# Ledger of designs, part 3: peptides against a protein of PDB entry 3S8F

Target 1, 157 residues: chain A of PDB entry 3S8F
Amino acid sequence: VLTLFVAVPSLMTAFTVAASLEFAGRLRGGRGLFGWIRALPWDNPAFVAPVLGLLGFIPGGAGGIVNASFTLDYVVHNTAWVPGHFHLQVASLVTLTAMGSLYWLLPNLTGKPISDAQRRLGLAVVWLWFLGMMIMAVGLHWAGLLNVPRRAYIAQV
Target 2, 166 residues: chain B of PDB entry 3S8F
Amino acid sequence: DEHKAHKAILAYEKGWLAFSLAMLFVFIALIAYTLATHTAGVIPAGKLERVDPTTVRQEGPWADPAQAVVQTGPNQYTVYVLAFAFGYQPNPIEVPQGAEIVFKITSPDVIHGFHVEGTNINVEVLPGEVSTVRYTFKRPGEYRIICNQYCGLGHQNMFGTIVVKE

## One batch from the design tools (peptide; made by RFdiffusion4, then SolubleMPNN; aimed at target 2 Y135; its pose is not in this set)

Design b2_p30_5_s4
Fold by OpenDDE base, seed 1:
Structure b2_p30_5_s4 (fold): chain B 157 residues (1-157), chain C 166 residues (1-166), chain A 30 residues (1-30)
Amino acid sequence: as target 1 above (157 residues)
Amino acid sequence: as target 2 above (166 residues)
Amino acid sequence: SLLEELLELVYSRAVELYSLPFLLAAQALA
């Protein structure tokens, strides 16, 4: 009945992943309400990348609810808002998850662990990617709210 | 051991589930707030109207661009617009300032967009369906129509103009 | 509004700060 029920499966997925992260952090010695976050392996790009993707997915998911609302979709449909949503969902979550998977998969397949230099470079890449995506996403959503059309090279703002 | 670990996991899941449900309500509240503060910007959809895209150019209200602007009452007009590959007709669309304009937009070929700059008019145009948009231009001047749905090789150059006369 | 101006300022600065190193690098490699 309620259109927003579409968010329920996504939120269920989100809490499952979050619960897994908390459990993992606590297994690694993290204590307290937030101490488990610090205990997560932030020095591993294979971990950091998909987690950053998840962080980008949160506002993207909120936008998904907006896009699914027929009333609000009238405002944002076929504006720059939609590409903003896509870049959070695909170019952030999916892409960063793929990057993270690659950082784990290649060493595993080759039998050769990544060097410390490669690890540091990987961390820099995924953080820069995330930051860039957030900046771009803010711009696209903002432009969309200013009625900048999608799939057009010109706009009146 | 396994049983204790299972219980611990369930506890975390329950906590995060509660948070997720709370966030759901936050999103609902956000939507409600947006609707409450931006109601003037929402244009309700009209009734579903069908047309034959294969004959719309030959017969009916869209067939003659010279007859596209129809006065339906005092300070009220209906404009029959075709979005096609790659342009709009009539072009320009001439309407009076302050008049209530009902745009009836359809396509003879593929899906197009109808985005009027400086307004909240933004609809997709599907062959076989009529998009209806009601708008009153308060300011005279030229308003550009932009196609914001990919429609072919000439999509990026598909523009129209609405001229609002004083 | 003041808030809008502040947001525009913050965003523009963020874009500039983020893009500048890459632009400089591109210029150096050209």
Scores: peptide ipSAE 0.420, ipTM 0.827, DockQ to the pose 0.026
OpenDDE base, seeds 2, 3, 4, 5: peptide ipSAE 0.395, 0.350, 0.367, 0.279; ipTM 0.793, 0.812, 0.812, 0.763

Design b2_p30_7_s1 (failed a check: too like the target's own chain)
Amino acid sequence: SLLEELLELVYNTSLTAFPAFLLEFRATLE

Design b2_p30_7_s3
Fold by OpenDDE base, seed 2:
Structure b2_p30_7_s3 (fold): chain B 157 residues (1-157), chain C 166 residues (1-166), chain A 30 residues (1-30)
Amino acid sequence: as target 1 above (157 residues)
Amino acid sequence: as target 2 above (166 residues)
Amino acid sequence: SLLEELLELVYNTSLSAFPAYLLEFARVLE
């Protein structure tokens, strides 16, 4: 029940951010229903990282609703599903947001912009992190549904 | 200009909030569908029960492993299981195939897990509380009980066995 | 140029990962 109460405000916050992104994209010349997405500054790791975090948070949020359901919890509780959920929420959203914040913060603190090479490397790091996290999360959720236990080194599958 | 920007943002926010609400209903519908079509082999049974973990080993239905399996009716049994550091009792648990088994599980020490491989029996066992699970084993054989809640240095070796007899 | 191509490959691959994840999630829950 508590999680469900938190879910609604969380969704509101997330979609408010999405609204801001749409506005920004349209200001940058994006048109149409989805054209504004392409117009966003995807060349900036400080932008890309948090956005990818938000994207990872979507399935994680859905999983949160599942975990909060007492009936569905009987299926997923203390299975690999739970770590999968955590990695989407913490290792994706929180971590990527922190990474993005760092890319913004360091140039401001030093008063020096990052080099183009550093920028490009940063993009690669962020995208690879996201990709790996998604693969891991899918695997953990899948394993969890197959009743692979959490906190155990053995499994029947 | 600033006013126009705020107005535009507000419009987008309204749209996205509407989408958010729609997605919420989709999730609810998905859950409802899952519940309607899901066939669970494990059924929660009974009300919340409390027990004194400090005396559960000395008195009560968990005190004697030899009397842990109680026939409560035709083809119905209650099994009083103790999860402790580091094992289960009785061990093995012997039950007949096709019988309705009500597991009453508690702990005398710390939190443990009770996960029966090959089944969807998976509950946490808290000291002071009795976990109740109803299940019917359709297939004879041995089912391993594993602890999936970290309970100390011996956690990884904490196993039990349910033997289902024909 | 080579680095740009590599980064573009990573970018495009990562973009496709999320939809694939959603599809897999839906499949597993079905």
Scores: peptide ipSAE 0.016, ipTM 0.680, DockQ to the pose 0.029
OpenDDE base, seeds 1, 3, 4, 5: peptide ipSAE 0.000, 0.000, 0.000, 0.000; ipTM 0.710, 0.693, 0.701, 0.665

